# Designs tried in a protein design run: peptides against a protein of PDB entry 7UQJ. Part 350

Target 1, 160 residues: chain A of PDB entry 7UQJ
Amino acid sequence: PELYQNFNITPPRGVLFHGPPGTGKTLMARALAASCSSDERKITFFMRKGADILSKWVGEAERQLRLLFEEAKKHQPSIIFFDEIDGLAPVRSSKQEQIHASIVSTLLALMDGMDNRGQVIVIGATNRPDAVDPALRRPGRFDREFYFPLPDVKARFKIL

## One batch from the design tools (peptide; made by RFdiffusion4, then SolubleMPNN)

Design b2_p29_6_s1
Fold by OpenDDE base, seed 2:
Structure b2_p29_6_s1 (fold): chain B 160 residues (1-160), chain C 160 residues (1-160), chain D 160 residues (1-160), chain A 29 residues (1-29)
Amino acid sequence: as target 1 above (160 residues)
Amino acid sequence: as target 1 above (160 residues)
Amino acid sequence: as target 1 above (160 residues)
Amino acid sequence: SAMEEIKKQAEEAVEEAAELLSRQYEELA
């Protein structure tokens, strides 16, 4: 409850930070983790990069995602931050469809399998929200979207 | 307690951000202030530049430091950010020893005089931690040090 | 051409990063240098602090500026970052007018003397754009201005 | 836009700094 109140949002399972690269999505995710952490309530911050999950864990990506969610659940309250989630869960394109589809299906299942009362928040950051599989953007998954505008000179004042 | 808890660190009175110029030390301090602030719990961010305190407040620097700490205590939870603290409290060099020594002694006394239960964090930023008076880097003062490395091109691409 | 294309801007000679202290102006400049650097095309990043140029190089500041621009040209593509350029080229104030005027005139001449086809970008960072000599803010010099707003605590929450 | 990419990189670097701080906070915790 309080972890989600600190986000000033109705408790989502997933929050999509989208906006041009370097709009502070990762910083914001870390800053949120820090702000939600108190001495009495340390938030565990897990970070994974979408492209790294696909490239480094070829054949183990699904297992690594499961382990990540299990570890996040074990260390709750926790934040799982997927940086470049469009690299992890791109819109299904024909030539890499099988590998991406299995990882996306695993991530969907893990997000759907989170207890609604769990203190695990999943933050996905992307520069291209339309490149993220629409299945991840549905209610109960990444159903809150936060646009990180490129800090236009004026917009950075509004964001900051 | 809670403000220090949000940093996931054993509550220091002072945190030294050190690293090469333009590593985002000041931005980080502001981002921390921002992240620790909620609608119900606004963190008051006080910023002073070390070189400005020495140069602009010649003869008033001690009084201005006292006022700053009093104002920070009045508006707690608060962060006092000293940008370029090596400019405010340089290692004692013989030719300007008297002016620097008095300001350093005042800052030491103010940091030591903060109640351990107070919600005032002092962040000092420097490009040269070894140019900061060692007395400020002792336990109960700036006893936590955070190195801000230069963004390696590769590291930046890894974080986004 | 390509260095300027990577900026997605019509090639300025100079870019003024302005905004309150610790808005990440220096970090941004380093970031730009980093992002514009590829393995095949490394950008050379030169950093000078305006206050340091005035204080450390008393009587040699003009020569040091010339050497800096020559070195930047030799190592192109390059970025010259002037941190706290309001310290280097403050608005002409009566008591220090002669020292400041000569340094400003040298900087103006160096910026005007850059070939429009050169791969040298000059970034000036200031907390006070109105404290920068207006001559530096004219077309062909620091003719692009980017405001770096302070992270308002509330505004970070509004992006989310 | 260039400003967009500039902003991008500043925020990347702030992110990097936040990551570094977060890691350092975890190492110091």
Scores: peptide ipSAE 0.005, ipTM 0.371, DockQ to the pose 0.062; fails the geometry check
Fold by OpenDDE base, seed 1:
Order: C-alpha cells, then sequence, then structure tokens
Structure b2_p29_6_s1 (fold): chain B 160 residues (1-160), chain C 160 residues (1-160), chain D 160 residues (1-160), chain A 29 residues (1-29)
C-alpha cells in the first residue's frame, strides 16, 4: 500500500526508466528507494546491471534472478533495480541470443509471478528502450515508462 | 559559427577528453552541449560508448557510425560524444583487432569527411589516451585534447 | 609516512571498500586521493576496473598489472584503485577461471611484493566482498575492509 | 511536474550524496 501511495501510481509490476545515458536514471531509482523509506518502513534496494547478468551469471543467471526475486519478496517492501537492462540484449551471436532468451524468459516469468499485493517494485533503466525486449514492456511487466530527457542548459549547469 | 564562438576555439573536428575515470568527462560533454544550446538554437547531443560499438554493433558498427554521423549532420548543430573511446581498443584477439581496425578506419574516414563548415563537434572521452589509436589523435581528427584531472578535495566537493 | 599519517591507519597493503552498489566507494577512493594531495605533495591516482582487467587486458593482464604497480611505485605517493574488483571473479568457464587465477595470482604477488615503506596504497572496491578471492582478503593484501552501508533513510534521502 | 520533481530529487540526491561522501570523507580523514 504505502510504497504505491507515495507515488499515487497503480502498483506496477515494473517501471522502465529510459532516456539518454547519464540523465540520472540510476540516481532516480535510488532516490525513489530512499524517499519511500522511513524510520518506520525501510525499503530494501536491490541493484543489478544487465551486463552483469549476462557476464557474471553465465549459466546461473536464471537461478540468480530467482534468488533475487525471492530475497526481494522476503525483504519487502523492496525495489529491484535493473540498471542497463538493455545490456540483456543479445550481442550478435546465436549463443548469446539463446542465453538472452533464457534470461529474459525467466525474468518475464518472475515478473508475471509477482502478486501485485507484494510490496516489490521492479525498476529497469535503459538508454535504449527499443533494445529492451518488447515482451518486458507489456502490461503486467514494465508497463510504466518514464522518459528521462537530457536536462536543459539551466538544469545542467546546476548539476555541473 | 556560434558553437565555436562560445569556446573561442578553431572548430576542431574532434576533441579528446581524457583523464581518470569519473572526472566528469561525460558530464562536461553534456554540459557543453547544454551550454551551447539556447532557446533559439538547440544542440542535438549524440552519445555512444566505445564498448558498445565493439560489442553491440558487431558486424554493423561501420554502418551505425555512418548513420550516426549522417544523423548528426542532419540535426546540426550537434555533438557526437564517444564515451570510453578507448573501448575501441582491441581486446587481444586477431579477430577483435580486425573488427577494431575496421571500426577505427571507418571513424577516421567519417571524421576526415566532416566538412569544417558543419556544426558537428565530435568529443571522445577516455581514461587512457595512450590506448586511443594514434590515428584518431592526429590533426583534423581528435586534434585537441583536454585533460580532466581528478579534482582536488575542494573542487570535488563542489562538483558533488 | 604522510599518506598514512593522514588516515591514522597502519599502512595497509590494501584496503577493501565493500558495500551495496553506489554507496560511494569509488567516490570515497577518489576523495581520499584528493585529500591526501596538497600543493606540496600530489598523489598519483591510478584507477582500473576489474571487468576491464579481464576483458581489455586478455592475455596481457599480468603484464599490465605489473606495469601499473611499477608506475604507481615510480609516481609515489600513489593510490591504485581497483573498482569492481569482484569483476575479476571468474565467469563460469574453466578458461575464465584459469585467466582469473593467473590475474589474481599476479595481483597477490604484486601486493606481497609491495614494501610497506612504499607510499603506494591499493584500494579495491566491490559490491560483493564474498566474490572477491579470499586470498586477496588475507593479511598483507586487502587486510582492511570498510563497509559502505546503504546510508540510512535520512542519509539516503540526502544522497538521493 | 512529476519529471521535474524527479529531476529535482535526483539533483538533490547527487548533492546530498556528495555531502554525505564529504562527511564520510571528513570522518575518515
Amino acid sequence: as target 1 above (160 residues)
Amino acid sequence: as target 1 above (160 residues)
Amino acid sequence: as target 1 above (160 residues)
Amino acid sequence: SAMEEIKKQAEEAVEEAAELLSRQYEELA
């Protein structure tokens, strides 16, 4: 309830942050995790990089994703943040495509298996929303998208 | 004119930002893009990572670079920012060397093909200027280099 | 002397910064490098990513590590920062395990070969201390560990 | 509005991360 009350958003299974690289997507995901935490209610923030899922978890990526979702459910309210989720996109090899297809299939199943009553939010960040598997962007998965535009000049001078 | 007027610098074909990782090279490239944009004149900022060129664009990197330069020319004034341009450096395999050589050759040709009248600036960022192909650092390509030192503590606290 | 005086810490061969991703480990390592630098004494900061050691230096990682330590010794006082040092952890392939074992063995030898009188500090940063080779975490190597907790909610709201 | 507030929070986030890192740095120094 409260995690979603804070945003006046219908509980998404997933939120996709997209926009040009370094528009603060990762920063925002963290900001949201912080802002939703109170002394009464700590949000557990889990972060994984898409590139790490493909490279570090070769042959166990599915199991690690399952464990991540189980852990997030155990420590709810929680946020699972997938940074560079487009990093799951296959590098041009049939073998990488198979590994990607398996990982994406598992992620889809995990997101579909999330009961909307669970206080687990999944945030994906990408620079290339079109490189994110369309299956992940369907209703009940990453069904909300937030575009992070390049800050205008005035906003940029404040960050710099 | 204006894009170069803002810097009182002769229009370089390319500017190399180099320095330790996370010294704000990417942020500066963006800040420059923003500061050179006005309500009257929006600068289009294109960003690519060197590692992405080698990994994501395998077998199409040349075409994607050509398209990028065409798009930048179409949307001038524009900045093409190559982050981690040293990521084009071959990983030690003869196959990767061939792919690298092809990509670098294409990038050289594209930079050489830029008419100096085009309001397109190319910015390369690297942590390892010596790992950037010397051919890219020649006059008419990345012919200006800016070193981004680690800010001292006081300067860092101001950036942060 | 002075590099270690600034921290009131016994000169470690290595310090391991660990904690959840984006708890400021890299930023801290850099802040430390900056604070230890004065107008009278510039600290040379060397940074490498664990993932880059495995990917960019394939077949030369050992030599590049040796050169890095030699260069750090030449430019002392110096800090060698290994970001994402858990990126040295083998991706699940026997071949990658062999490459990892070789790189780690070389790094161990280099850290062991550091005379404690040398004004070279090695900082490793990881999100997964348990994925760092236990041999690196032994006395005389990364023998000090600093946990970067997720800042509490209030501190997180301030970071975010 | 929401995006601007998100940006503002992100900017505040960076600023406060910096301050916290600053403080942690001062505490470590």
Scores: peptide ipSAE 0.000, ipTM 0.301, DockQ to the pose 0.020; fails the geometry check
Fold by OpenDDE base, seed 3:
Structure b2_p29_6_s1 (fold): chain B 160 residues (1-160), chain C 160 residues (1-160), chain D 160 residues (1-160), chain A 29 residues (1-29)
Amino acid sequence: as target 1 above (160 residues)
Amino acid sequence: as target 1 above (160 residues)
Amino acid sequence: as target 1 above (160 residues)
Amino acid sequence: SAMEEIKKQAEEAVEEAAELLSRQYEELA
């Protein structure tokens, strides 16, 4: 958290956590949110699961994304964490899913529409970074990627 | 794992990790698998996602569970980790899902059929322990439960 | 990382991760380091174990800390992670350890001497936050604390 | 690379954390 302030780096609006299941992506996002939140300046942490936005809000997913980003902006500093973001924003080339294309477009627009002054960070977590639309992985969106390796198979073997 | 042998405590055959998403359940299961693995005695860690067993193995989920337990027994000491086990073993009273009832019955039988001498530990992780069939939470199955609390809201606030 | 820049908050120089062993403190520190490192701007991660600094560098621990902070400053943006920081910085009231008192004084001076422009974050991890000198937990040092809860103490007791 | 070293160190720390957990489990046993 603190690293970026000292660097006068425009914080990436989006961070993609990727790696095998149970490598601690969600835990890391929570701990980042925790680590960035002081008594004086509390970070609001919004968590959504990609599949839940699609399944629970059929036909309203775009609206729910807008509301989420508005709420995050209202309660800034904030982190929006999308767990299983590949479920929300699959690669557009999968011809069959019109619903996903609209949601991806909305998410792209919301990430692009975040003012550089907005203290909203978006963290996406996925097990399959290649299943996430490459448009989300461009500069100004999820332009930072973090690989959560499996604790090496060797680490598994050294721990016994 | 080595703990239980040193104490002549029958290791619980099943451990339920429950708590909100991203509290580190899967990470803890991996860390446990890692921590119980020595240079002399490597623990084999099997990971399955509950929803994946249902969706990928339509009509074969029971067979896949049997194979998983057989493989785990063959490679003992072993840990079987079921992530999102509520997806695999929902409460039986949900009348609509005959498919789940058979899988739950199979999982119950497999957990009951683990010989006390079998060095196979089953870890289930869920965000909703109440959505897991209570039969799985009985002695000889997931008879041990771990609550993974949200990192305390106060801890979250001290950190920024 | 990114959160702090948007907020013009002086990033805390130090973050204390505390909680029982295996709650993911070290993993979190690494994932934070990873999470702050982009292709364009790589964060250098320095890891030291508190006990190792004392044991490996008998009579040179202060010098090694100075070198570590100098190297971290030279390679900024950087994170210094002290695992088992209670081993490095025990409470001064433990009469027996003159060696620790000097090291704690050096660490205090180094953390205080980090210019606000220095892009060096110090993360300490401990299982015993009360064993860490309270002077390290003051503003401008480890002024942010993260509790890594055990999976509920009841959970630990149900597994035995 | 710095990332490989971070990764290696991450693996080592997961190993050490796992050993510590194992030992703590051994002490609790």
Scores: peptide ipSAE 0.000, ipTM 0.371, DockQ to the pose 0.036; fails the geometry check

Design b2_p29_6_s1
Fold by OpenDDE base, seed 4:
Structure b2_p29_6_s1 (fold): chain B 160 residues (1-160), chain C 160 residues (1-160), chain D 160 residues (1-160), chain A 29 residues (1-29)
Amino acid sequence: as target 1 above (160 residues)
Amino acid sequence: as target 1 above (160 residues)
Amino acid sequence: as target 1 above (160 residues)
Amino acid sequence: SAMEEIKKQAEEAVEEAAELLSRQYEELA
């Protein structure tokens, strides 16, 4: 959070957390949200699971994404955390899922449509960064990536 | 596993990790697996998602559970981690899902069939402990429960 | 990093991560460092253990701290991560450790001497925030604190 | 007691897991 102000670095609109299951991606996102919330400035934390957006709202997923981004903008400063974002935005080259292609396109448009001055950060978490549409991993979207590795097997041996 | 033997503590057959999403349940399970794994005794960590066992193996979920427990026994000391165990073992009083009832019954039988001397620990994680079949939360099954709280809202405010 | 630019929040000079061991403090610090590093602007990440600074450099710990801060400034944007900062900066009221008192004083001076425009963030991690000198936890130093909670103590006691 | 030691070992394991995650990030960086 603070690093980017001091560094005059263009803040990413989105951050991708990737790494094996149970490496703390979701915990990290919540901790970051908690860290950015002061007594004076509460950060509103929105959490969605990629699969839930698809499964609960078949045919409404695009509308739900729009509503989510509007609500995040209304309650800024805010963080939108997408857990399992590969479920929401799978690689487009998978021939079969037209529904996913439209949702990906909506998410891309929402990420692109965020004003650079908007106090909305998007965090995507995935166990499969290669299953996320490469279009989401471009500058102005999820342009910063955090790898959450497993504790190395060698270090598992040193922990004991 | 090894920890309980060394401490002369009766190991729980099952441990339920519950708390809001992204409170580190899965990370804790992996950390526990890593902590129990020495240079001399590697712990085999099995991870499954409750929903995946149902969705990937429609009609084979019971067989997959049996195979998982057999494999865990074969590679003991071992930990079986069920993420989203409420998806595997929903409350039986929900009228609609006969398929879930058989899977729950199989899981109950597998938990009950574990010898107390077996070096297999089962960890279930859920965001909804009340959505887990109460039969799983009985002695000899998931008889120990860990609540993973959110970082206190007051602490969140002090972080900023 | 990004959150603070967008929110026009005065960046802390230092952030304290505190909570029980294995709650992801060190992981969080590295993830934050990785997120701040873009293709255009690599963030230099300096990691030190508090106990290592004392033990490896008996009589040179103050010099090592100065060199670390100079190097961090030279390679800015940078993050200095102190793991086990309670080992580096124990509470001064403990009568016996004159050596720790001078190191704490040096660290205080280095934190105070950082220009608000300096692209250096200091992250301290501890399992014992109460063992950290309260002088470090004041505005302009580690003025933001992140609590990494364990799952509720009551739940831990039920597992055993 | 045994509970505190299990707690300590679990804590150390997660800490070392976090350190290792940390080192792997340095090697990737």
Scores: peptide ipSAE 0.000, ipTM 0.356, DockQ to the pose 0.145; fails the geometry check

Design b2_p29_6_s2
Fold by OpenDDE base, seed 4:
Structure b2_p29_6_s2 (fold): chain B 160 residues (1-160), chain C 160 residues (1-160), chain D 160 residues (1-160), chain A 29 residues (1-29)
Amino acid sequence: as target 1 above (160 residues)
Amino acid sequence: as target 1 above (160 residues)
Amino acid sequence: as target 1 above (160 residues)
Amino acid sequence: SALEETRKKAEEAVEEAAERLSEQYRELE
């Protein structure tokens, strides 16, 4: 909040962490949540897996997303972390279009409905940024992306 | 190897990383792989999800495990990282006993068949150590366990 | 353990985590501490800020460092994490030379006095590796360095 | 020994994670 206010930068609604599996996306999201928490200002960290929302809540995924965003809004400041977000919002493929389209549409609406003054940050993590619906990667949604590379084998050798 | 030789400690064949989701288990395993790689000595890092071996290779999970261990042995020094190992080797429950028992039995045999001089380390990651078959947690298998706690809220505040 | 022994790599006495603020250095240090702890072998994690040692213990910083290393040695295996280590061990500048020189000298002596068999790891985190006394970055001290890049400025601004 | 290796593994894991983070950010520059 303060940093954004000081720099007149609109706080982004969402951040996409992308890179190979086990590059620390989830750890970084937790680190960010921890780093934004002070004794005076605790951040509430909500974590969901995209695949878990689909699998555990078949037909209720939209409702679970709404409840998650409402809970995050009630517990501001908050971070919502979607692990494996490509599992929640895959690129619209012809065969699974309707179910995924409704979930994606709900997530888009929830991210669009966040006021710029809301102290809710959404972080999506994926190993496949190209498998995430491009509509989620637009301004006002996951409009910043962080690449999480594999440590270069050569760079690893320099640390040893 | 050298430190274990110097302390007369049998090098563990396997390490269990356990703790809440997003505590950096996978990142740690990758970082271990990187940190053990030098310009002269590259470590080959193999990553598999327990659930992926079961789901993608129904009836071939045992074969895939054998191939994985053979490949890791051919590319020594190697790390085999099983993410979500509780999905591969759940505690033997009465209803899914046969398929899981065969997979667990194969993994046990593969870990037991590793020579103490083998440059293959197995890392299992789980959010539920109690959901991992206790036979995997015995000496000569996942005989070392590392707890990945959530960063304490108080400690998070000290990190900022 | 085994992987380092197999690679004939001397375990570092110290590791320097460097990179911009909020890149997860402290989280990573905690994740390491957690990852090294087992049910049988708990790692004791000691965290200190470099600036806190100087500010809270004016004239006692050397004593506090000695006590910290003694406590870490008593609670082996241990990790000592120095956050903002450039605040504790700044590059020797002419005007603050004596006080900082004594503290740096004490830290150097404490790191040099760790036996290669001691189960105490020192992690220093800094946003300014060039502001850390080069004597700390020598072999047998912080002889390994890890760069923690900023999550892309765009995404970091989204997370904060 | 086991602890030092675990410690070293943890250090290296953090280092690698840090480098991975670093490289990711260099590719984003």
Scores: peptide ipSAE 0.000, ipTM 0.352, DockQ to the pose 0.049; fails the geometry check
Fold by OpenDDE base, seed 3:
Structure b2_p29_6_s2 (fold): chain B 160 residues (1-160), chain C 160 residues (1-160), chain D 160 residues (1-160), chain A 29 residues (1-29)
Amino acid sequence: as target 1 above (160 residues)
Amino acid sequence: as target 1 above (160 residues)
Amino acid sequence: as target 1 above (160 residues)
Amino acid sequence: SALEETRKKAEEAVEEAAERLSEQYRELE
């Protein structure tokens, strides 16, 4: 929103935050939401955990995703943050294929269906970018990726 | 360790970070680990996810907890960070009671068994402090709690 | 503030965030400010750029620092974030020595003059921790440091 | 007021940091 408007750059529709657990992916997403929120322009931050959508909404995950995106659109400018997105959209492997495939397909369609003029940013966080369906990592979806490295343990020792 | 030794305060054996998801609990734990690490005094940071210990080590979770605490003790000064600790030590509810009860009991014993002179800090993070067994929140265990509020959208407006 | 009050630990007066540019130091400071703000207890976040204080307030930088610390004290609990603090407090090198020395000395005195009961946290961010005067990195000042490693260069290219 | 000015300065600092990052990436190509 304002960040991208100030930068005069097309806001990425999707940003993938990846890196080891506890590298601050979720915090960064919230901090971005904050930094983009002004007194004049509040950003609505939606957060969902990939595994929770799958587990809590068995058979309704697709509907919940649609509702989430519609709510985000209604409350623009918005950030949708998917924590542990690899739990929602794993690489298509044969055994649990069909349920995951429909959810992934729904998410793909929702991300593709976002107008370029939409003030909805989707941030996915994962510890395993290679476990995220490559289709989600294509242009117009999670087309920007941010690696969150472990703060080097050695570099932390130089701190005190 | 040194922080508390320098302050001549009894180091909390356990600290509970609680608050909504993505409020920076894990990052704060890592940041605290970093801030407590000097060139002279390296802090070893152990991270485990509560649900992962339960799921990956079915029937060996107690052993893995013991090994983790022994390794942390061996590599003092140390921080053990349990992300999503409510997944490891849920409030004892009737249906999955026995397996969770043994893990909780093991964690209680490990936390109680820490020497007051031990340079091992245990940090638990949860989104649901009320889902953490109250026994873990007692003195000598997770006896210090830190609330990580959602960055209040209104509080951010006072920041800007 | 509340975090440290809840910990019943002497709040670090200063935290140094260091690491390559764009590693999220500023964002982390904002996120920490936000995470420490509750509905009941709003944290006031003051942000200054080190080079800006030096450049915009030539000959008044010391006064502006004093005013900033007094304002932060008035609005406790507070965070003062100095971005690019190496621009404010460079290692004493011979040519621009005197002006920088007085500013550094003022900042040292302000950090030393903070009551241990003060709910003012100072966060400095730098890309060059070795360019920050070591006197600022001593106990009671920026006595805690945090390394923000570069996200892997390959991951950065996937960001664009 | 002072908050709005601090905000503008914050936005400018983020923008300048992002520009510098973008320039560094262009020099690496």
Scores: peptide ipSAE 0.000, ipTM 0.376, DockQ to the pose 0.051; fails the geometry check
Fold by OpenDDE base, seed 2:
Structure b2_p29_6_s2 (fold): chain B 160 residues (1-160), chain C 160 residues (1-160), chain D 160 residues (1-160), chain A 29 residues (1-29)
Amino acid sequence: as target 1 above (160 residues)
Amino acid sequence: as target 1 above (160 residues)
Amino acid sequence: as target 1 above (160 residues)
Amino acid sequence: SALEETRKKAEEAVEEAAERLSEQYRELE
């Protein structure tokens, strides 16, 4: 939250990190949380996996999302990081599609319900940006996308 | 490539990356692969998740590991990266423990069977190094361990 | 250490990490240090900022650099990480240029004076590779350069 | 079931590690 203000960057409500697996999306989200955290202003970092929302929270995913956003708001400034947010994408079963649609609808509503001044940033990470529901990628939601390219092969050899 | 030669460090067949989640273990492994790849000498990077070995390869995990090592050997120089290698650790069910033991035993045999000249490096990443089977942490296997600390808050600000 | 030897890459005495601020240069350097440290062989990680060399060590920067390299040699295997190494670059005052030239000359001499077997790796990080003295970028010095691309420019601004 | 439990434990460990991370970040601040 704070880093955004210091740079006069309007905080997106949602940021999509996309790129091949292991390009540092999760690391970046964590680095963001800590780099926005100062001795005076600690950022609370919430992490959830999209697949967990569908699997662990089956039947309560919408409630758990609401609780997560309430907790994030309570601990603002905060970052909610959804790892594998494409894991909210429907797997080809109609029943999973309906559960997905409800969960995504809840996430949309929660993101839309965040006041512009909310010191809650939502970061989604995916390896498959095209598998992320287009509704999540609209303005006021994950309206900012960040490609995490594979660090070029040449660049890496010199790090070692 | 070069950093490590300067240290006159004999290349382990296996390297364990351990540390809290999102400390960049996977990113580092990828960075290593790409940093060992030159225009003349491309390193092939194989990535598997420990949990996928137990879940997706149930009943064929040993065969898939053998195929992976054969493919890595065919495409040498290569890196095999096992993300969440602690996901090979015994889940408290006796049947999973037996499957785990067989898979780990196969991995041990494959690592032990790598010729010293093998241009195949195995990297395991875990958040729980103590959950990694001690047999994997022996000389000639994952005999080098790398702690990925949390980037100190001060270090994080510079990552942004 | 070992991954790099397997790839038959001649260890640079110096590695330049370059890329926009917050691309993970410092994180990578720390991860490298940690990733070269085993239970049996701890790598000592020395970190200095280029700006600190010019500002905090004014009048003793050359001596402090010598002491740093001596200490790094004493604690080998070791990594010396110069963050903001472009901060050794001349700021537009002739007096700072002369101080810079002396400090850079000392750093050159120290890097040149490292025996090929020295288990001391020097990593420089900069946001401005073109501001790094070309003499530092020559063979036997920072002769390997790693571009840390922005995770797409959009990614970075949203981190802030 | 067992896969879900393993996933749950891995995720709890990730969550707990994320919390410990967040706490360590709070202590290092």
Scores: peptide ipSAE 0.000, ipTM 0.364, DockQ to the pose 0.068; fails the geometry check

